# Designs tried in a protein design run: peptides against a protein of PDB entry 2AUS. Part 69

Target 1, 323 residues: chain A of PDB entry 2AUS
Amino acid sequence: ADIKREVIVKDDKAETNPKWGFPPDKRPIELHIQYGVINLDKPPGPTSHEVVAWIKRILNLEKAGHGGTLDPKVSGVLPVALERATRVVQALLPAGKEYVALMHLHGDVPEDKIRAVMKEFEGEIIQRPPLRSAVKRRLRTRKVYYIEILEIDGRDVLFRVGVEAGTYIRSLIHHIGLALGVGAHMAELRRTRSGPFKEDETLVTLHDLVDYYHFWKEDGIEEYIRKAIQPMEKAVEHLPKIWIKDSAVAAVAHGANLTVPGIVKLNAGIKKGDLVAIMTLKDELVALGKAMMSTQEMIERSKGIAVDVEKVFMPRDWYPKLW

## One batch from the design tools (peptide; aimed at target 1 I58)

Design b2_p27_8_s3 (made by RFdiffusion4, then SolubleMPNN; from b2_p27_8, 12 letters changed)
Fold by OpenDDE base, seed 5:
Structure b2_p27_8_s3 (fold): chain B 323 residues (1-323), chain A 27 residues (1-27)
Amino acid sequence: as target 1 above (323 residues)
Amino acid sequence: SMREEHEEIVRKVEEYLREHAEELEAR
């Protein structure tokens, strides 16, 4: 998520009409909510589905979806996409996750040995999904990107861990305990990051959402609820982007595939088959799609399908039909 | 009122957390 992607400009003379579209910072509050994502601090106890149902009740919404299940007992970062943004969660499901975990050891182990063994779990690990998972119980590899030990107090090990999507921290801790020779279990777990969403000033509780909704509806103060909801474009910040001409926006918003002539600028390192975000020159999300070309092919070719459009977000009327 | 319903949702979450805090600490 933190890799700054190089931006390659294909058309440096491309301009955008300021009267077309609704940039993320210029949406009326009702439209901002319709295209919003909440960085929710999920409390421990409730399921991710119960919490999404409560948000829909609090904010009087018809639809919402979450960016990746947290177990009932797990707290922390749960992105909740609202209304017309609901399907942006598909960009968050494959995104990396970070957790802070408390591991309790079942025996005494020297600190130097704990540190040495935990470092060996950085990289590729073999996992089997837990029995309660809807995922088929096949052995699979997962990446542990980093392990940072925060504190060691006797048998209690507090650590930060960055992982590939669908890595089971409970299973990781079990395997660490086996490698230490004493066994271990997960005492506590909090998710501190889900792709572009992290513990920062945008993190809000269910209590905050109640208060902020009432400040808006009863007192006419929209500032708090506006800050509590991120634009849907936040949910695609970690994806490779392709920025398109104003003349291409309406066609893509109608479900047409993106062709090479519509591209103004793009991120480096796009591969065929990658999930990409199609953006306007005002950084509005038009659609998500599958790259049909690499970045290099999109630069070198004069024609062809660059992106197979899978999901449109932008309304059809925000930009004029120029075809 | 809608406010009372929303505050009741928060109270139920807090109650659930309090009732399960002993179970969360006992592990």
Scores: peptide ipSAE 0.155, ipTM 0.690, DockQ to the pose 0.587
OpenDDE base, seeds 1, 2, 3, 4: peptide ipSAE 0.039, 0.021, 0.029, 0.023; ipTM 0.616, 0.531, 0.589, 0.456

Design b2_p27_8_s4 (made by RFdiffusion4, then SolubleMPNN; from b2_p27_8, 13 letters changed)
Fold by OpenDDE base, seed 5:
Parts: structure tokens; sequence; C-alpha cells
Structure b2_p27_8_s4 (fold): chain B 323 residues (1-323), chain A 27 residues (1-27)
């Protein structure tokens, strides 16, 4: 769910120096790529790892990572984090997913019964991971946020489904088929959303990336490759945020924990143990970390460790050392 | 050339797409 998070201001007088940092919209193209995430339309056939390897070859990159595996035959939204942004996939792995699935029923079922039974699968479900998953085959609960039936054509049911990360749609369809009494299998699957990444104007193919890279390198046209790559900050839009003073940025960029005096504003509803994004006042991602306090504790306290900094993204030199 | 190597990636993607479409039409 796009949970609108309230922003609580702790220091309304905090200003930022416009000469420091590189806001997401003002990065030189090379720097934009180094801190980029591609909203890739993964083709059916190749593995997510093969696709990431191809992106590294196309863009001449040393490192990249994806925001959650798609099976070979599954197409659609695969966020691919580049170079210095590679570790931002940690924010995307736990993010909700949306799929469009085609379920084929193994027998005839009245449409009213299909609709009624599929509606019962909204909410908490019990799943066992598939044999091919690297995940220990323990029974686990997962949330189905919504099921929207798009079309019913005899034994074929096209539906949209919003799910918690690591929900297996193949297993969901199998259980729906059992509940219908006829059995079912997954005929087709496309991922239409992975957290903040969805099917929109930012979705690009591998073909697009080849063309756009060559337009840049051969013709000097940066516009296409710039639009094809999202700033790494997009990959943390769904996380609770803490915005910090300019004087705190360099320390956090050096791996220091965020202390309460460094906080300018923060989202409501942060709990101890939450993954949070530490941002500058220019909405630049400094680091990911674990909240050591709630939002309320960060407001009420004058001192202490607010965030245990786990992963720094920002270069150490973008902001001056003010300590 | 790098361009030729990148075009070979596109050709592989197109091959996977053809195979996928053939598997869909056969159902």
Amino acid sequence: as target 1 above (323 residues)
Amino acid sequence: SKRKEDEEIVEKVEEYLREYEEEREAR
C-alpha cells in the first residue's frame, strides 16, 4: 500500500547549502548512472541474473543487483540497481509486489463461484515455498492485499493481485484451484509492480537500453539514457525517511550513526527496528539504517543514537566535514 | 565491436520472445 506518511518537523529553521551535494535531478550523467536504478521490463525466457549480467555489459558496469527475482518465464517490472546504488535493492526486496496472472482451471466452474472463492484469498494465507527456491521450505504466512478479477473466459481467469514480498503466485493459484474443487495451474505471470517501481513511462526494455547507451556514446545524446535510469532515491520512496542537517551528512557518509540532534524532519510511525532512509534536505539518499528509536522517541529525546547506519550510499566528499 | 556484442544481446532476447510466443500459441 502507498502509505502516505506524515512528516513531522523538528527543526523548522534548518537550511541547506545549495553548493553541497548532488540532488537527484542535478547529477552529471556519469554520476547519475553510478547512483541509478533501471525500471527494467524483464523479457520472458532469461533468468533475472542473466538480465543483470547483460545490463552490466551494455552499460559497461562492474556491479549491479536486482530488486527481487523473477522466474525465467515471468516478465515485467525488475528494478536493477547500478554500481554504487547496487545495495539499495535491500529496500526493494521486502517491498510489496503486484502481478497480473492467468490461471487455467482444470474443470468447469460457474463464474459466481470463481469470484466468491477468489475473494476469500484476500488477507493472510499459508504458503510453502516451491522446491526450486533457495528459501528453507517452512510453512509461512503471507498477505494478499487484493485480488482483482480482470477477465473470466471459460476455464481461464485473468486477475491482478497485490501481495507481500515472497508470496508465490503459483502456490496461490494452486490453492485457489483446490478450493474450487477442480484444480488449477499458473499459465502466465507478469509482475506489474515492485514497491515504487511500476508499469509507467520509466519502464524500459533491454533493447531501449542498448539504443539509449549508443545514442549517448556515439552521438553524444544523453537525454534518453538519463530518462531510462532513475535516481537511487526512487528505490527508497516507500521507506520511512529521516531528513538530517547538512552538518550531520558527512559524518553519516563516513559511517557514523545518526544521533538525535542531526534530525531536521522525519516520517511519523517509525518503530524501533524499522529500515529507514536517511536523507539530506535536498532529498539525497545518504544511507540506509535500522531505527534505534521510534518517531516519538526521536522527537522527545535531545540525544542518543536514532539510526544504526548499515549501508552508506553517498560519497564522503559531497558534503564538507563539519566536525 | 561493443555495438555488435550489445546487438547480440538483443538478438538473444528476441529469440527468447519467439520461443515464449511459440509456447503460448501451442497451448
Scores: peptide ipSAE 0.563, ipTM 0.933, DockQ to the pose 0.840
OpenDDE base, seeds 1, 2, 3, 4: peptide ipSAE 0.274, 0.302, 0.297, 0.021; ipTM 0.807, 0.830, 0.833, 0.498; seed 4 fails the geometry check

## One batch from the design tools (peptide; aimed at target 1 I58)

Design b2_p28_1 (made by RFdiffusion4)
Pose (drawn by RFdiffusion4):
Structure b2_p28_1 (pose): chain A 309 residues (1-127, 142-323), chain P 28 residues (1-28)
Amino acid sequence: ADIKREVIVKDDKAETNPKWGFPPDKRPIELHIQYGVINLDKPPGPTSHEVVAWIKRILNLEKAGHGGTLDPKVSGVLPVALERATRVVQALLPAGKEYVALMHLHGDVPEDKIRAVMKEFEGEIIQRKVYYIEILEIDGRDVLFRVGVEAGTYIRSLIHHIGLALGVGAHMAELRRTRSGPFKEDETLVTLHDLVDYYHFWKEDGIEEYIRKAIQPMEKAVEHLPKIWIKDSAVAAVAHGANLTVPGIVKLNAGIKKGDLVAIMTLKDELVALGKAMMSTQEMIERSKGIAVDVEKVFMPRDWYPKLW
Amino acid sequence: SEEELEETREEHEEIKEKVDEYLEEAEE
């Protein structure tokens, strides 16, 4: 997921006018929230659905959604997209996820076999692909490990299968997500307590600084997604519901294949929309016309890059 | 109004208490 993609510039002269839109990190606080995402450290106990409901109450929001469900007892990274950026969590499906898990073996097994068996579970699995498994600690029947997986991978099922392969059986004692695409345990990971308090600092004390840092621009959700940057003049057509045509492309990531989920970005690096690539990168460079991206969801409001009559 | 703000503060405190309660239960 976190492979740095090469950027290919097709129109080296394209410029963006600062009058239109906003750099993503410089939105007025209200707009920042309308188009924001929270990198939330979900506490054990509530369902992911319940956590989102609490967040909507705390921030007095109309809409919100999470990216990748965590079960009630699971803690960790839970991206919660807000308001107009609610559907941006779609961008996380192609990005992977990472967990730290505690596995309790129902029988004694030599460490040698435990490490050997765990390693064999990398690659593909049926219940999804397991990118990597790193054993952190093996204390008796308790195995602490870090695992990277494709989205929708049920870790409980993975541990159960490891238990079968070992014949002794296995139980997942606890699980914590450490990564969900570009969201990880860094300075942007906030708790529900921080969110409530920072909201009070803003609405009661008039200080926007803390609630601002607790909420990320929605562009964070597409950090690991292939991108196509378009001219200012092309943003309006897309913002108004048109698919993206090749003439509007300024630069794009290498490796884009037909059918790939892509993010359409302005030259300010704001998220305009998510869509499916109808062409490859090379075809987008060589061709002068045609539909480059079948737009699935538009995020940018019509007001930022307006059509003038 | 003042009453609506007070009710909102109470509801936020309830959410914080629920989180603290779940954390305490998880430690056991």

Design b2_p28_1_s2 (made by RFdiffusion4, then SolubleMPNN; from b2_p28_1, 8 letters changed)
Fold by OpenDDE base, seed 4:
Structure b2_p28_1_s2 (fold): chain B 323 residues (1-323), chain A 28 residues (1-28)
Amino acid sequence: as target 1 above (323 residues)
Amino acid sequence: SEEERERERREHEEIKAKVDAYLAEAAE
């Protein structure tokens, strides 16, 4: 998620009208909420759906969605997209995840052997989804990006793990236990990262949300609730971006595909078929779509469909129709 | 109305209490 993508400029003379749109930092509080994502610290116990339901009750929202289910007993980073931002979760579902896990071994194993075997689980692993998953139980490959052992205390192994979306840590721990020859189970699990959302100053509890809501509604202090809600653009920071001309924004906001002439700048390394974020020159999210061209094709070509627009987020009226 | 605000406050405190109950159960 933290890979700084190179930005290639196609039109260095492209200007943006400051009167059009609502940049993420300049949204009125009500509009900020409508296009918001909460970096929630999910408590252990409730389901992710119960937590989303509580957020809707706390903030008087019609709709919300989460950026990837946490099991009831699992705590930590749960991005919750609000109202008009609800559909941005599609950008978060495929995003990498980080966890801190406590693995309990069912027998004594030398520390050096634990370290050696766990290192072998970095890379590609074969997993089967659990029975309770809505996903069809097919064997699938997943990437383990890294394993960092934090502490070993006898049979208890605390470790940080970075994984591809939909990697089951419980299954990973089971396989590590088998490889160690003694067996193991997951004692505790906390999610510390979901794509661009991590444990930082933006992480808030349900208690914080209640208190911040009351500070806003009763005391007129919007600062806390404003800080507790991230702009929806945060939820796409990990995606490759394409920035478009002001004249192209309204068309894309109406659901038109992005054509090559509308591109001002773009990230390097876009491949055909990639999920991309279409942005204004003010870093407002217009839409998510599928790249129909590579970065190189978008640079070299003068015409054609660059992005098949799948989901529009921006209202149709934020930018004028200039066609 | 004030009654609606009081109802909302009670509903929010009930959410806090449910969260606290889950946290207490997880600490055992």
Scores: peptide ipSAE 0.575, ipTM 0.943, DockQ to the pose 0.973
OpenDDE base, seeds 1, 2, 3, 5: peptide ipSAE 0.575, 0.025, 0.025, 0.025; ipTM 0.942, 0.595, 0.572, 0.497

Design b2_p28_1_s4 (made by RFdiffusion4, then SolubleMPNN; from b2_p28_1, 13 letters changed)
Fold by OpenDDE base, seed 5:
Structure b2_p28_1_s4 (fold): chain B 323 residues (1-323), chain A 28 residues (1-28)
Amino acid sequence: as target 1 above (323 residues)
Amino acid sequence: SEEERERLRKEHKEIVEAVEKALAEAAL
């Protein structure tokens, strides 16, 4: 998520009409909710599905979805995409995650040995999905991006871990325990990050949502509920972006593939097959799609399909048809 | 027990070898 992507400008003369679209910062509250994502602090106890059902009830919504399951006992960052934004969770599923975990060792191990062995788990690890996962129990590799030991108290090891999507921290802790030669289990787990969503001022509880919805509906105060809901564009901040001409927006919003002439600017380092966000010049999310060209090919070519459009988010009427 | 530690070390070694094999197969 933290990779600053260079922006390459292909058309420096491209302007945008200020009357078209609804920039993320200028959406009326109802429209903001329809295209919103909540950075929820999931409490321990309920399932991620129960929490999504609660949010739908609190905010009087027809649809919502979460950016990646947290186990019932696991707390912390659960992105919940609302209404028309519900499908944006597909951008969050492959996103890296951070956790704070408490590991309990089943025997005494010197602190120096704990630190040395845990450092060896940075990089590629093998995991077997737990029996309770709907995922086929195939062995798979996963990246551990970093392990930061926060505290060691005898047999209790508190650590922060950054991991590839679908890394099982319980299985990592079990494997660390084997490597230490004493065994270990996961005592506690909190998710502190899911892609662009982290523990910050945007993190809200279910109680906050109840109160903020009440302030809006009963008192006419929109400020709190507006702050509690992030624009759907937040959920794609970690993706490579392609910004398009106003004349291309309506076509893409109708499900047409993005062609090279529609590109104004793009991130460096797009590869064929990458998931990309198609944006307006006002940083509105039009669609998600699969890159059919590299960044270099999108610069050098004058024609061709740049992006196979898979998921449209923008309404068809926000921009005029200019074809 | 020392026997349990040796069993755990053996299981760890088998996991490491399986990682190395899976990484080698993914690089081919």
Scores: peptide ipSAE 0.087, ipTM 0.683, DockQ to the pose 0.010
OpenDDE base, seeds 1, 2, 3, 4: peptide ipSAE 0.035, 0.025, 0.070, 0.068; ipTM 0.593, 0.458, 0.655, 0.644

Design b2_p28_2_s1 (made by RFdiffusion4, then SolubleMPNN; failed a check: the pose's geometry; its pose is not in this set)
Amino acid sequence: MALIEAFRARFRRLEEELARALKKLAEE

Design b2_p28_2_s2 (made by RFdiffusion4, then SolubleMPNN; failed a check: the pose's geometry; its pose is not in this set)
Amino acid sequence: MALIEAFRARFRELEERLARALEKLKAE

Design b2_p28_2_s3 (made by RFdiffusion4, then SolubleMPNN; failed a check: the pose's geometry; its pose is not in this set)
Amino acid sequence: MELIRAFRKKFEELEEKFKLALEKLAKE

Design b2_p28_2_s4 (made by RFdiffusion4, then SolubleMPNN; failed a check: the pose's geometry; its pose is not in this set)
Amino acid sequence: MKLIEEFRAKFEELEKKLAEALEKLAKE

Design b2_p28_3_s1 (made by RFdiffusion4, then SolubleMPNN; its pose is not in this set)
Fold by OpenDDE base, seed 2:
Formats: structure tokens, C-alpha cells, sequence
Structure b2_p28_3_s1 (fold): chain B 323 residues (1-323), chain A 28 residues (1-28)
């Protein structure tokens, strides 16, 4: 998520009409909610599905979805996409995750050995999904991006770990314990990051949501609920972006593929097959799609399909049809 | 208390059993 992507400008003369669309910062509260994502601090105990169901009731919503299941006992960052933004969770599923874990060792191990062995688990690891997972128990590789030991207290090891999506921390801890020769188990786990969502001022509890919705509905105070809900565009911050002309927005919003002439600017490093976010010049999410060209091809070519549009988010009427 | 006020609000949204489960999940 922290990769600053270079922005390449293809059309430096492209302007946007300020009357068209609804920039993330200018959405009326009802519209903001309709295109919102909550950075929820999921409590331990309930399933992610139960929590989403509760949020739907608290906020009087028809639809919501979460950006990657947390186990019942796991707390922390659970992105919950609301209403029309519900499908933006597809951008979050493949996103990296960070956790803080407490590992309990089943025997005494010198600190130096703990540190040395845990460092060896940075990189590619082989995992098998747990038995309880709906995922087929196939062996698969996963990336451990980093392991940061925060504290070692005898047999208790507190550590931060950044991982590829679908890495099982419980299994990682089990394997670390085996490598240490004494065995280990996961005592506690908290997710501290899910792609662009992290522990920051945007993290809210279910309690906060109950109160903030009440303040809005009963007291007419929208400020709290507005702050508690992020624009759906937050959920795609980690994706490579393509910004399009106002004249192309309505076509893409109708499900047309993005063609090269519609591109104003784009991130460097897009590869064919990448998931990309199609944005307006006002940083509104129009659609998600699959890149059919590299960044370089999108710059060099004058025509062709740049993005196969997979999921439209923007309403068809936010921008005029100019075709 | 803040807890009591939250529970009362939960009861406006949820049945008692569900409200208790949510309350427990928040404070236990």
C-alpha cells in the first residue's frame, strides 16, 4: 500500500468540469454513506459476517461487505464497504495484511535463537489452509513481507508481521514453533492493517457507529458519522490508477471498456493483467478493471482497449453522455 | 453510565439476545 506510484501525464491540457460528478470530499452525507467504507475495529468474539450484519442494522443499510475475513477471536482492522461500494472489497481481498501476534512458546528458547529463526520466515513460506477454512487445503506459497519482533518475555513473543493476503498467522506461528524445536501457538492476534486501511484516526468501533448514527438521526449532527465512513476511493488507494477524460467517464460508467484516447494520466508500472482503478480527474472511482496494456503501451498507443472494465461503481448519470 | 447508554441504544436496534451478544463482544 505504501508504494508511491509515479504519475505519468498523457494529456496535460485535460480539464474537468467542476459541476460533474461528486468528488469524495463533496458528497452529501447520504451519498457519502452509499459510497462508503468503514475502517472497523472488529471486536474479538463475533464473526466478520455477524459484525457486517450488525453494521447493516445499525446504519439501516441494505448491503454491506467486508474486505477480508477475520476469525472470530481476531480483532482489529476490518474494512466494511457499504451499499453501492460493497463490491469495492474485491480490491481489498488481494491486499497485503499486517498483524500483531502474541506467540506462546511451549519451551524455553534463547532470545537470540528466537530472533534468528523468526528472521528466516521472512520471504516465501509454504502454507496449508486450516481444516476449518472453506478454501481447499492445497499447499501454497505465501509471502511474509516482514517480521518485526516487538517484545520477548520468556516464552511470549510479541511481533508485527506483514503478509500476503490469505497467509495464516496461526500456521506461521506453528511452523516457527517447530523450527524453534519447542512448539508454539498463537495466543493473541490483531489485524493492524488491510491494504490502505490501518490503525489510525479513521478506525472506529461498533460503539462509535451506534453513537454516531444516533447523533445524526436524532440530533441532526452529521459530522461524526461522516468522519466514521471513508469514501470508497480509500479502498482503491493501493491500486494502480488510470485517470480519464470527462468525456470517457459516462461510457465507462455504462460498462464500456476504457480505450487509450480516454486516458489523461496513469500510474507507472501497470502491467497487462493488473487490477486497476479507473478514476476521474476529481479522484472519483469510476470502475475497477483489468489492464489490457502496460503503462508504456497506454502511453505509446493511440488506440485500443486499455482496460477491460469488470466492475462499475459510479452511477451512470454523474457525468453526461458525450458520445 | 456510558455502557448502560450503549446497551439502551442497542435495544432500540436489536432484540435483547442480540443486544447482549453485541454488548458482550464490546466489553468482554
Amino acid sequence: as target 1 above (323 residues)
Amino acid sequence: SEKEKLYERLLTIFDEETAERIFKALFE
Scores: peptide ipSAE 0.412, ipTM 0.913, DockQ to the pose 0.902
OpenDDE base, seeds 1, 3, 4, 5: peptide ipSAE 0.345, 0.235, 0.362, 0.076; ipTM 0.890, 0.843, 0.893, 0.719

Design b2_p28_3_s2 (made by RFdiffusion4, then SolubleMPNN; its pose is not in this set)
Fold by OpenDDE base, seed 5:
Structure b2_p28_3_s2 (fold): chain B 323 residues (1-323), chain A 28 residues (1-28)
Amino acid sequence: as target 1 above (323 residues)
Amino acid sequence: SEKEKLYEKLLTIFDEETAEKIFNALFE
């Protein structure tokens, strides 16, 4: 998520009409909710699906979806995409995750050995999905990006871990315990990051959402509920972006593929097959799609399909048809 | 009832005051 992508400008003369669209910071509250994502602090106890169902009831919503399941006993960062933004979760499901875990060892191990062995689990690991997983129980490789030991107290090891999506921390802890020769289990787990969503000022509880919704509906105070909901554009911050001309927006919003002439600027390092976000010059999310060209091909070519549009988010009427 | 089961579940997650507040918000 933290990779700063260079922005390459293809058309430095491209202007945007301020009367068209709804920039993320200028949406009326109802529209902001319709295109919103909550950075929820999921409590321990409920399933991720139960929590999403509760949010839908609290906020009187027809649709919502979550950015990656947390087990019932696991707390922390659960992105919940609302209404018209619901399908933005497809950008979050493959995103990296961070956890803080408490591992309990089943025997005494010297601290130096704990540190040495845990460091060996940085990088590629082989995992088998648990029996209760909806995923086929094939062996799979996953990346552990980093392990940071926070505290060692006898048999209790508190650590931060950054992992590829779908890495099982319980399985990681089990394998660390086996490598230490004493065995181990996961005592506690909290998710501290899901792609661009982390523990920060945007993190809100279910209780906060109840209060903030009441302040809006009963007292007419929209400020709290506005702050509690992030624009859907937050959910794609970690993706490579392509910014398009105003004249291309309505066509893409109608499901047309993005062609090379519509590109104003783009991130460096896009590869063919990458998931990309198509943005307006006002940083509004138009659509998600599959790159059909590299960044270099999009710069060098004068024509062709740059992005195969897979999911449109922007309404068809926010920008005029200019074709 | 489904309501009773939900309230019991909320009490396993939240204190009584917070559980009641969330429960009311779910059924208003």
Scores: peptide ipSAE 0.391, ipTM 0.905, DockQ to the pose 0.082
OpenDDE base, seeds 1, 2, 3, 4: peptide ipSAE 0.365, 0.359, 0.380, 0.371; ipTM 0.898, 0.894, 0.902, 0.899

Design b2_p28_3_s3 (made by RFdiffusion4, then SolubleMPNN; its pose is not in this set)
Fold by OpenDDE base, seed 5:
Structure b2_p28_3_s3 (fold): chain B 323 residues (1-323), chain A 28 residues (1-28)
Amino acid sequence: as target 1 above (323 residues)
Amino acid sequence: KEKEELYELLLTIFNEEEAERIFRALFE
């Protein structure tokens, strides 16, 4: 999520009509909810699916989805995409994750050895999915981006870990314990980050959602529920972006592929096959798609399909048909 | 008082069994 992407301008004269669309900060409350994502603090106990079902009932929603399963006993950051934004979870599933974990060692190990061995687990690791995972139990490589030891108290090791999506922290701790020669298990786990969603002022509980929805429906106070829900554009902040002309927006919103002439600006480093966010000049999410060209090809070419549009989010009527 | 008010609010949305389960999940 923290990769600063250069922005390359292809058309510096492109302007946007302020009357068209609904920028993320200017949506009416009902529309904001329809295109929203909650940064939920998932409590320990319930499954991620149960929590999503509860949110749907609390907020009177027909559809919602989560940005990556947390085990029942795991608390913390669970992005929940609402209604029309539900499909934005596709952007969050592959996003990096951060956890704080408590590892309990099954024997005494000198602190210097703990620190040395845990540092060796930074980088590429081979993992086997747990038995309870619906994922085929094939060995797979995963990246550990960093391990930060927060505290060592005898046999208890509290640490922060940044990992590639689908890294199993329980399995990591098991392997660390084996490498230490004494064995270990995961005592506690909290997810502190899921892509662009973190433990920050946007993190809300189920309690907060119940109260904030009540304040809106019974007292007419929309401020709290508005703040509790992030615009769906937050869920794509970590993706490479392509910004398009106003004249291209309606076509893409109808499911047309993005062609090179529609591009105003784009991030550097897009490769063919990358998941990209197609944005308006007002930073509204139009669609997700697969890049059919590199950034360089999108700059150099005058024509061709730049993005194969897979998921449209924007309503068809926010921008006029200019074709 | 805040816990009782929350439980009453949950009972407006959920049945007693569901409300109790959610309430426990919030305060365990």
Scores: peptide ipSAE 0.356, ipTM 0.884, DockQ to the pose 0.913
OpenDDE base, seeds 1, 2, 3, 4: peptide ipSAE 0.021, 0.316, 0.019, 0.013; ipTM 0.454, 0.872, 0.462, 0.409; seeds 3, 4 fail the geometry check

Design b2_p28_3_s4 (made by RFdiffusion4, then SolubleMPNN; its pose is not in this set)
Fold by OpenDDE base, seed 5:
Structure b2_p28_3_s4 (fold): chain B 323 residues (1-323), chain A 28 residues (1-28)
Amino acid sequence: as target 1 above (323 residues)
Amino acid sequence: SEKEKLYEKLLTIFDEEEAERIFRALFE
């Protein structure tokens, strides 16, 4: 998520009409909720699906979805996309994740050996999905971006780990235990990051949501529920972006593919086939799509389909039809 | 208590069984 992407300007004269659209920071509370994502602190015990169902009832919502399953016993960062934003979870599913894990060793191992062996698990690892996974049990490669040992207390090893999406920490710990020669199991696991969502001031509990919704509905205080819900644009911060001119917004909002003449600015390093976020000049999410060109091709070409639009988020009426 | 107030709020949204389950999940 922390990859700084250069922004290349293609049209430096492009302006935006301040009367059109609803920038993420200027949405009425009802609209903010409809285009919102909660950075939920999932409690241990319930499934991610149960928690989403509870949020829907608490907030009186028809639709919601989560940004990547946490096992019942796993707590921490669970992005929950609401209503019109529900489909934004597809941007979060492939996002990198961070965990804090407690590994319990089944035998005594010198601390120096623990540190040395755990460092060898940084990089590419081969994993087998758990039996209970809906994913076909094929061997797959996953990236471990980093392992940071926080504490070693005898047989208990507390560590932070950054991983590619769909890396199984339980399996990682099992393999570390085998490499140490004594075996190990996962005692505790908390997810501390899911793409752009992390443990910060935006992290809220189910308790917070119950209270904040009550304060809004019964007391007329919207501030708390407004702060508890992030704009859907937060859920795409880690994606490469393409910013489009006002005259292209309504067409894309109607499901038209983005053509090269609609591009005002874009991130460097877009490749054909990448998932990209199409943004207005006010940083509103219009749509997600598949890049049909590289950044370089989008700069050099005067015409052609730049993005195959897969998912529209923006309402069709926020910007006028200028075609 | 704050816990009792939360449970009462949950009972406005959920039946007793669901409210108890959520309450347990929040304080376990």
Scores: peptide ipSAE 0.349, ipTM 0.884, DockQ to the pose 0.907
OpenDDE base, seeds 1, 2, 3, 4: peptide ipSAE 0.342, 0.321, 0.336, 0.305; ipTM 0.882, 0.867, 0.880, 0.863

Design b2_p28_4 (made by RFdiffusion4)
Pose (drawn by RFdiffusion4):
Structure b2_p28_4 (pose): chain A 309 residues (1-127, 142-323), chain P 28 residues (1-28)
Amino acid sequence: ADIKREVIVKDDKAETNPKWGFPPDKRPIELHIQYGVINLDKPPGPTSHEVVAWIKRILNLEKAGHGGTLDPKVSGVLPVALERATRVVQALLPAGKEYVALMHLHGDVPEDKIRAVMKEFEGEIIQRKVYYIEILEIDGRDVLFRVGVEAGTYIRSLIHHIGLALGVGAHMAELRRTRSGPFKEDETLVTLHDLVDYYHFWKEDGIEEYIRKAIQPMEKAVEHLPKIWIKDSAVAAVAHGANLTVPGIVKLNAGIKKGDLVAIMTLKDELVALGKAMMSTQEMIERSKGIAVDVEKVFMPRDWYPKLW
Amino acid sequence: EEDEELEEKIEELEEELEEQKERLKEKM
């Protein structure tokens, strides 16, 4: 997921006018929230659905959604997209996820076999692909390990299968997500408590600094997604519902294949929309016309890059 | 009243989260 993609510039002269849109980290606080995402450290106990409901109450929001469900007892990274950026969590499906898990073996098994069996579970699994498994600690029947997986991978099922392969049986004592695409345990990971307090600091004390840092621009959700940057003049057509045509492309990531989910970005690096690539990177470079991206969801409002009549 | 109850619930969940993280850290 976190492979740095090469950027290929097709139009080296394209410039963006600062009058239109906003750099993503410089939106007025209300717009920042309308197009924001929270990197929330979900506490054990509530369902992911309940956590989102609490966030909507705390921030007085109309809409919100999470990216990748965590079960009630699971803690950790839970990206919660807000308001107009609610559907941006779609961008996380192609990105992977990472967990730290505690596995309790129902029988005694030599560490040698435990490490050997765990390793064999990398690759593919049926219940999804397991990118990596790193054993952190093996204390008796307790195994603490870090695992990277494809989205939708049920870790409980993975541990159960490891238990079967060992014959002794296994139980998942606890699970914490440490990564969900570009969201990880860094300075942007906030708790529900921080969110409530920072909201009070803003609405009661008039200080926007803390609630601002607790909410990330929606562009954060597409950090690991292949991107196509378009001209200012092309943003309006897309923002108004048209698919993206090749003439509007300024630069793009290498490795884009037909059918790939892509992010269409302005030259300010704002998210315009998510769509499916109808051409490859090379075809987008060589061709002068045609639909480059079948737009599935538009995020940018029509007001930022307006059509003038 | 509902908001107060929710804040209290969040405080309890914060404590439980800190404890769970500490337990994991001790195991490493």

